# Designs tried in a protein design run: peptides against a protein of PDB entry 5KEZ. Part 306

Target 1, 320 residues: chain A of PDB entry 5KEZ
Amino acid sequence: NVAIYNPFRPWWERYQPVSYKLCTRSGNEDEFRNMVTRCNNVGVRIYVDAVINHMCGNAVSAGTSSTCGSYFNPGSRDFPAVPYSGWDFNDGKCKTGSGDIENYNDATQVRDCRLTGLLDLALEKDYVRSKIAEYMNHLIDIGVAGFRLDASKHMWPGDIKAILDKLHNLNSNWFPAGSKPFIYQEVIDLGGEPIKSSDYFGNGRVTEFKYGAKLGTVIRKWNGEKMSYLKNWGEGWGFVPSDRALVFVDNHDNQRGHGAGGASILTFWDARLYKMAVGFMLAHPYGFTRVMSSYRWPRQFQNGNDVNDWVGPPNNNGVI

## One batch from the design tools (peptide; made by RFdiffusion4, then SolubleMPNN)

Design b2_p29_7_s4 (from b2_p29_7, 11 letters changed)
Fold by OpenDDE base, seed 2:
Structure b2_p29_7_s4 (fold): chain B 320 residues (1-320), chain A 29 residues (1-29)
Amino acid sequence: as target 1 above (320 residues)
Amino acid sequence: MLLDVEFKTYEEVIELSETTDADGFLVFP
């Protein structure tokens, strides 16, 4: 991914890829392989957050300022480490004046235009699908159990399916022969927009962002809500079917007040309430559960916003 | 690379955990 130095190595640089090399400030490929092996050997399964909707931001300077030193040029859409060129992006398909998503009520813009300036990959192209599949298959062969597909809302479900159809079976050293990768798709659907989580059920599970948002409200005792109201927790609260739900109390985005839930989201900052929420989640049968492991950062609120919400994990001069 | 760890049950979490941190959260090997 790109190495950002202003601000200094923010968490979100991770979501700006310039190659599919397993070489980041979290470690190299050998270290990753070692970690996957150790985890699998004790029954811990690894799921990779796969950023396949886009490459880096269009405004990032060309050069070799990346975690693995790969050259890239956002201006010319040149990513030779893949390789991608200008033909592999949706620049000509997006019809907005800016080239960015301008209206989230237009599903075509949401999927074909740039998410906050991030160069949008042309996932309709078999070449692009194949490059992504090669990346994911490399991870499968290493021994990962599956994937979180980042920004799935911004990809056409059919394009995702086409990529998934190219995937290998899981590594038989740790998984039964013929096992398929576990897929869950990040789709933020709190209602009010044309793109629905149900559009993606055919590809795998979907993140249920209503879960953390509503649970937070209940645990915080907001609006007179009571724990007893959780008797019909799950589908009874308007959530997606249990067999399609990936559930969580918080994630990296909504810990920072972004990406659904707002102030209702419980985090480690509220340790007691958070433990209650996580305990409830793990005890309740609804959905497939994900547990968050995060970090503290020096929060500084100005006008109600944390100006340090960019801060990445604890590091030594950028190295984790 | 950003990774997620998923759990099916609370019992599985307890089985894999070794200790708790200062805030009472489970720590895995």
Scores: peptide ipSAE 0.007, ipTM 0.391, DockQ to the pose 0.084
Fold by OpenDDE base, seed 3:
Structure b2_p29_7_s4 (fold): chain B 320 residues (1-320), chain A 29 residues (1-29)
Amino acid sequence: as target 1 above (320 residues)
Amino acid sequence: MLLDVEFKTYEEVIELSETTDADGFLVFP
C-alpha cells in the first residue's frame, strides 16, 4: 500500500493498495506465511481484509513511496506491479463532476465513482477480476480461511460473484478437501439508501451495522430503550437473516465516529458498557460474531471530531 | 458513578432488565 507520511503512517494507508504484494508495515510475505501456518496449526483461522474495490487515492504523489517499494502513478492510473492501467478503472463510467461519489442515493455513483478519491477499479472487466482472483488465490494457497471484502457496497454484486467463482478451494493441509473460503462483505446499510445488504446475500455474509448501532442505543439507554426490548433481538429488529449476518459492536471506522453508527457505537473507551455489549453479542445466537481488538491513541476533539482519528497501532518510527 | 454490575446470561439479563434499575450486566456465552 501507499506509505503516507502526513499524517505519519495513518491506519487508513492500508486501504490504499498499489499492488497485491504481501508486504506491509506488519511484515513481508514470508512472515505472513509463517503466521498463517502457526495459526492454522493450533486451529486459529485467518481471514484477510481484501481491498479489491479500488487502488490508492487519486491525489497521492506518484513514485515508490509504498510498503513494498513498488512504483505507482495515480495520475495516470499506472500500477505496474499488478499491472493496472487507465483501462482498468471506472473513470469513464463515473459521470460526476468530481469523479467521486457525490450522491449515495445514486447506486451507479456508489459503485462506479471513486470512494473519497480512491481510484475505482473496473470490476466488470475479466482482466481485473482475474488479477484480483490471483491475489486472493495466492492467499488461499498460503492457507487463509476466507476474506472480508472491503467496500463491498461500492462493488456490483455480480462482479464480486464473478471473482468468487474464480477462487480455489481452501488449502487441504488444514481444511477438508473441497472447502470454500468464508466470505463476508462490508456493506453499510442502515436504511435510506438504494443499495441494500440483501443485494449481496448471494456472495456470502454481510456486515450488519445496525447491530452495533442499535445495541449501543439500548445499553446507553438512549431514546427510552431498555435491554428487555432485546427479547426479539436479530431479525425482529429489522436486521438481516442470522445466517447472512456478521455482527460486531464496533469496528475500526465507527470506533472513530466514521462509517456507520455514529455516537451510539460502544467502544473500549466506554469500558463497562462495551463489555456488556460484547458479552451480550457473544451470548446471543444471532449472526456470526466478530470481536474487535484495538488500541488507545491520544484523542483530541475539535468541534466534536477527533483530529487524531488517523493514528495507527503502536509503532516504532513507523514499524509495527 | 460506579455502575452496579451483575453477571448473567443474556436470557437472565433480559428478564432482570424488566424488574431492576441495575446500570449494567456482564453477559457470558
Scores: peptide ipSAE 0.021, ipTM 0.537, DockQ to the pose 0.025
Fold by OpenDDE base, seed 4:
Structure b2_p29_7_s4 (fold): chain B 320 residues (1-320), chain A 29 residues (1-29)
Amino acid sequence: as target 1 above (320 residues)
Amino acid sequence: MLLDVEFKTYEEVIELSETTDADGFLVFP
């Protein structure tokens, strides 16, 4: 991914790929392989946060400022380490003046335009699909168990399906022969927009962002909500079907007030309430549960916003 | 994550939810 130095190595640089090489601040491919092996050997499975909707931001400077030293040029859409070129992006398909998503009520531009400047891959192209599948298959062959598909809302479900259809079976050293990767898709659907979580049910599970938002409201005792109302928690609260839901109290985005949920989201900053929420989530049968492991950072609020929300995980001079 | 309050089963959660305070909220230790 891009190496960002201003601010200094933020968490979000991870979501700006310039190649599919497995060398980042977290380690190189050999180290990753060793970690996956060690985890699998003790029954801990690994899923990968796969960033396949886009490459890095359009405004990032060209050069070799990347975690693997690979050259890239956002301006010319040149990512030779893949390789991608100008033919592999949706620049000509996006019809907005800025090239970015401008209206989330237009499903076409949500999927074909750049998410906050991130260069949008043309996933309709078999070439692009194949490059992504190659990346994911390499991970599968290493021994990962599945994937979180980042920014799935911004990809056409059919394009995702086409990629998934190219995936290998899981590594038979640790998984039963014929096993398929576990897939869950990040889709933010709180209602009011044309893209629905249900559009993606055919590809795998989807994130249910209503879960953390509503649970937070209840536990915070907001709006007269009561814990007793949780007796019909899950589908009874208008959530997606349990077998399609991945549920969580918080994630890296909404810990920072981003990505839906707002102030209702409980985090480790609200220690007691957070423990209650996580405990409830783990006990309740609704959905597939995910627990967040995060870190503290020096929060600094200005006008209600944390100006240090960019701070990445604990590191030694940028190396995790 | 280590939790001070842990639930093991859905049934335990339901049982606790039936023992709410006057305002309909669970009382946790």
Scores: peptide ipSAE 0.010, ipTM 0.455, DockQ to the pose 0.027
Fold by OpenDDE base, seed 5:
Structure b2_p29_7_s4 (fold): chain B 320 residues (1-320), chain A 29 residues (1-29)
Amino acid sequence: as target 1 above (320 residues)
Amino acid sequence: MLLDVEFKTYEEVIELSETTDADGFLVFP
């Protein structure tokens, strides 16, 4: 991914790929392979956060300022380490003046335009699908159990399906023969927009952001809500079917206060209430549960916004 | 990742379930 120095090595630089090389601040490919092997040998399975919707931001300077030193040029859409070129992006399909998503009520913009300047890959192209599948298959062959698909809302479900259809079965050294990767898709559906979580059910599970948001309001006793109202928690609250849901109290985005659910989201900053929410989630049978492991950072609020929301995990001068 | 694109307030969230059953439990419309 790109190496960002202003601010200094933010967490979100990881979501700006310039190649599919397994070479980041977390380690190199050999170290990753070693970790996956050791985890699998003790029954711990690895799921990769796969960024396949886009490459890096369009405004990032060209050069070799990346975690693995790969050259890239956002201006010319040149990513030779893949390789991608200007033919592999949706620049010509996006019809907005800025090239970015401007209207989330327009599903075409949401999927064909840039998410906050991130260069949008042309996932309709078999070439692009194949390059992504090669990346994911390499991970499968290493021994990962599945994937979180980042920014799935911004990809056409059919394009995702086309990629998934190219995937290998899981590594038989640790998984039963014929096992398929576990897929869950990040889709933010809190209602009111044309793109629905149900659009993605055919590809695997989806994130249910209503879960953390609604649970937060209940635990906080906002709007007169009571714990007793949770009698029909799950589908009765308008959530996706349990077998399609991945549920969580918080994630890395909404820990920073600007994600789906807003201020209702409970985090480790609300220690007591957070423990209550996590305890409830783990006790209740609805959905596939995900527990967050995070870190503290020096929050600094200006006009209601944390100006340090970019701060990444604990590090020594950029080294994790 | 979200990158400040889709901020939702708790008011928007609560509007998703505005009805109750006969016993006062929240029910999705």
Scores: peptide ipSAE 0.007, ipTM 0.329, DockQ to the pose 0.022; fails the geometry check

Design b2_p29_8_s1 (from b2_p29_8, 14 letters changed)
Fold by OpenDDE base, seed 2:
Parts: C-alpha cells; structure tokens; sequence
Structure b2_p29_8_s1 (fold): chain B 320 residues (1-320), chain A 29 residues (1-29)
C-alpha cells in the first residue's frame, strides 16, 4: 500500500493498495506465511481484510513511496505491479462531475464512482476479477480461512460473486477437503438508502451495523430503553437473519466516530458499559460475533473532533 | 501535502451520508 507520512503512517494507509504483494509495515510474505502456519496448527484461523474495490487515492503523488517499493501513478491509473492501467478503472463509467460519489441515494454512483477519491476498479471486467482472484487464491493457498471484503457496498454483488466463483477450496493441510472460504462483507445499511444488506446475502455474511448502534442506546439507557427490551434481540429488532449477520459492538471506524460518527457506539473508552455490551453479545446466540482488539491513542479534541483520529497502532518508527 | 482520507471525513463524520444521518439522530436523542 501507499506509505503516507502526513500524517505519519496513519491506520488508513493500509486501505490504499498499490499492489497485491504481501509486503507491508506488518511484515513480508514469508513472515505472513509463517504466522498463518503457526496459527492454523493451534486451531486459530486467519481471515484477511481484502481491499478489492479500489486502489489508492487519486491525489497521491506518483512514485515508489509504498510499503513494498512498487511504482504507481494514480494520475495515469498505472499500477504496474498488478498490472492495472487506465482500462481497469471506472473513470469513464462514473457520470458525476467530480468522479467521486456525490449522491448515496444513487446506487450506480455508489458502485461506479470513487469512494472518497479512491480509484475505483472496474470489477465488471474479467481481467480485473481475475487479478483479484489470483491475489485471494494466493492467500487461500497459504492457508487463510476466508475474507472480509472491504467496501462491499461499493461493489456490485454480481461482480463479487464472479470473483468468489474463481476461488480455490481451502488448503487441505488444515481444512477438510472441499471447504470453501468464509466470506463476510462490509456493508453499512442502517436504512434510508437504496443499497441493502440483503443484496449481498448470496455472497456470504454481512456486517450488521444496527447491532452496535442499537445495543449502545439500550445499555446507555437512552430514550427510556431497557435491557428487558432485548428479549427479542436480533431479527425481532429488524436486523438481518442470524445466519447472514456478522455482529460487533464497535470497529476501527466507529471507534473514531463521535456524534455524527456514532455517539451510541460503545468502545473501550467507556470500559464498564463496553464490557457489558461485549458480554451480552458473546452470550446471545444472534449472528457471528466479532470482538475488537484495539489500542489507545492520544485523543485530542478540538471543536468536538478528535484531531488524532488518524493514529495507527503502536509502532517502531512506522514498523509494526 | 494533504493525503486523501478513507472512511472518516474531517470533523469526525463518516463518508456515508445515510449512516452519518442515523448516528446524528441518535446523538441528539
């Protein structure tokens, strides 16, 4: 991915890929392979956060400032380490003036235009699908158990399906023969927009963001909410079917939200209430549970906003 | 030079207007 130094190596640089090389500030491919093997040998499975909707931001300077030294040029859409070129992006397909998503009530814009300036891959093309599948298959062959698909809301479900159909079975050294990768898709569906979580049920599980939001309001006793109202927690609260849901109290994004970012969300900053929420989640049978392991950062609020919301995990001069 | 963000916009808001609106309503309740 792109190495960003302003601010200094933020967490979100990892979501700006310039290649599919397994070479980042967390380690190289050999180290990753070693970790996967060691984890599998003790029954711990690895799921990769796969960033396949886009490459890096359109405004990033061209060069070799990347975690594996690969050259890239966002301006010309040149990513030779893949390789991708201008033919592999949706620049001509997106019809907005800016090239970015301007209206989230327009599903076509949400899928075909750039997310916050991130260069949008043309996932309708078999070439692009194949390059992504090759990347994911390499990980499968190493021994990963599945994937979180980042920014799934911004990909057509059919394009995702086409990629998934190209995937290998899991590595038989650790998984039963014929096992398929576990897929869960990041889709933010809180209602009010045309794209729905149900659009993605055919590909795998989907993140249920209503879970943490509503649980937070209940545990905080907002608006007269009571724990006793959780009797029909799950589908009874309008959440997706349990067998399609991946649930969580918080994630890396909404840990950095406040007010508009999600004041109801419980995080480790509110330790007591957070423990209650996590405990309830783990005890309740609804959905597939995900527990957050995060870190403290030096929050600095200015005008109600944390100016240090970019801070990544503890590191040694940028190396994790 | 400024680098493009990802999910969180300046001011602590998400890049998803629908999601942002939902949480804004919750914060005001």
Amino acid sequence: as target 1 above (320 residues)
Amino acid sequence: EPQPGYFIWPGGTWGYPGATGFFERLSKA
Scores: peptide ipSAE 0.035, ipTM 0.679, DockQ to the pose 0.042
Fold by OpenDDE base, seed 1:
Structure b2_p29_8_s1 (fold): chain B 320 residues (1-320), chain A 29 residues (1-29)
Amino acid sequence: as target 1 above (320 residues)
Amino acid sequence: EPQPGYFIWPGGTWGYPGATGFFERLSKA
């Protein structure tokens, strides 16, 4: 991914790819292979957060300032390490003045325009689909069990399906022959927008962001909510079907802001309430559960906003 | 630089379109 130095190596640089090389501040490919093997050998499976909707930000300077040293040029849409060129992005399809998503009530903009400046890949093209599938298949062959598809809301479900149809069966060294990768898709559906979680059910599970938001509201006793109201928790609260839901109390995004649950989201900063929420989630049968392992950072609030919400996980700043 | 999935609300932190008003109690079956 691109190396961002202002602020210094933020967490979100990881979501700005310039290649599909397994070479980041989290480690190199050999280290990743080693981890996957060791985990699989003891029955722990790995699911990769796959960033396939986009490449890096359009305003990032060209050069080799990336975690694996690959050259890239956002201005000319040149990513030779893949390779991608100007023909592989949705610049011509997006009709907004800025090239960014301007209206989230326009599903075409949401899927064909840039998410906050991130160069939007033309996933309708078989070439692009194949490059992504090659990346994912490389991971499957290493031994991963599946994927979180980042920014799925911003991809056409049919394009996702076309990519998934190109995927190999899981590695038979650890999985039964013919096993398919586990897929869950990040779709932020809080209602009120044209794109729905149900649009993606055919591809796999979806994130249910209503879960953490509403659970937080209940445990915080906001708006007169009571724990007793959780008797019909799950579908009874209007959530997606249990067999399509990936549930969580918090994630890296909503841990840091007002989006996708806002201030209702419980985090380790509210330790007592957070433990209650996580305990409840693990005890209740609804959905496929995900427990977060996060980290503390030096929060500094200015005008109600944490100016250090960019801080990434602890790392040796001199490495990659 | 862009932060994927979120934008900065005027006068606030990260925002997501459609998130406003989500604190309304959902209709329960």
Scores: peptide ipSAE 0.032, ipTM 0.659, DockQ to the pose 0.037; fails the geometry check
Fold by OpenDDE base, seed 4:
Structure b2_p29_8_s1 (fold): chain B 320 residues (1-320), chain A 29 residues (1-29)
Amino acid sequence: as target 1 above (320 residues)
Amino acid sequence: EPQPGYFIWPGGTWGYPGATGFFERLSKA
């Protein structure tokens, strides 16, 4: 991915890929393979956060400032390490003036335009699908158990399906023959927008963001909410079917959210309430649970905003 | 200019415009 130095190696640089090389701040491919092997050998499975909707930001300078030193040129849509070219992006498909998503009530914009400037891959193209599948299959061959599909809301469900249909069975060294990768899709559906989580049920599980939002409100006793109201927690609260839900109290994004609305999300910063929420989540049968493992960073609030919300995990000169 | 995967709104709220509105509604309800 892109190596950002201003600010110094932020967490979000990880979500700006320039290649599918397994060479990042976390280590090289050999180190990753070693980790996967060691984990699998003791029954711990690895699921990869796969960034397949886009490449890096449109405004990033061309060069070799990347975690693996690969050259890239966002301006010309040149990513030779894949390789991708200008033919592999939705520049001509997006009809907004900026090239970015401008209206989230327009599903076409949400899926065909750039998410916050991130170069949007033309997932309708078999070439693009194949390159992504090749990347994911390489990971499967290494021994990963599945994937979180980043920014799934911004991909057409059919395109995702086409990619998933190209995936190999899991590595038989650790998984039963014929095992399929576990897929869960990041879809932010809080209601009020045309794209629905249910659009993606056919591809795998989806994130249920209502879970953390509502649970936070209840645990905080906001708006008169009571723990006793959790009697019908799950589908009774309007959440997606349990067998399609991946649930969590917080994630890396909303852990950094605050102010109006974002304050409902419980995090480790609210230790007591957070433990209550996580404990409840783990005890309740609804959904497939995900527990956040994060880190403390030097939060500095200015005018209600944490100016250090970019800070990544503890590192040694950028190396995690 | 930093380009996070989600919008940064005044007050440090992350997410999509629609999602932000939802959270705001929850906070005010």
Scores: peptide ipSAE 0.033, ipTM 0.676, DockQ to the pose 0.044; fails the geometry check
Fold by OpenDDE base, seed 5:
Structure b2_p29_8_s1 (fold): chain B 320 residues (1-320), chain A 29 residues (1-29)
Amino acid sequence: as target 1 above (320 residues)
Amino acid sequence: EPQPGYFIWPGGTWGYPGATGFFERLSKA
């Protein structure tokens, strides 16, 4: 991915790929392979956060300032380490003036335009699908158990399916023969927008963002809500079917959010309430549960915004 | 000069516009 130095090595640089090389500030491919093997040998399975919707930001300077030293040129859409070129992006397909998503009520913009300047891959192309599948299959062959698909809301479900249909079975050294990778898709569906979580049920589980938001309001006793109202928690609260839901109290994004939704999210900053929420989540049968392990950073609020929301995990001069 | 990436939109959450309207929309459902 791109190495960002202003601000200094933010968490979100990891979501700006310039290649599919397993070479980041967390380690190299050999170290990753070693970790996967050691984990599998003791019954711990690995799921990769796969960033396949986009490459890096369009305004990043060209050069070799990346975690593995790969050359890239966002201006010309040149990513030779893949390789991708200008033919592999949705620049001509997006019809907004800026090239960015301008209206989230337009599903076509949401999927064909750039997410906050991130160069949007043309996932309708078999070439692009194949390059992504090769990346994911390499990980499967190493021994990962599945994937979180980042920014799935910004990809057409059919394009995702086409990629998934190219995937290998899981490595038979650790998984039953014929096993398929576990897939869960990040889809932010809070209602009121055209893209629905149900659009993605055919590809695997989806993130249920209503879960953490509503649980936060209940635990915080906002708007007179009571724990007793959780009697029909799950589908009774308008959430997706349990067998399609991946649930969580917080994630890295909404942990840093603000506004009505962001303020309701419980995090380690509110330790007592957070433990209550996590305890409830683990005790209740609804959905597939995910527990977050995060870190403290020096929050500094200015005009309602944390100016240090970019701060990544504890590191030694950028190396984790 | 901040580098491009994931942004939290002013007044919003989860890095995109409209997310702050979640509770308002849900209350009317």
Scores: peptide ipSAE 0.034, ipTM 0.688, DockQ to the pose 0.039

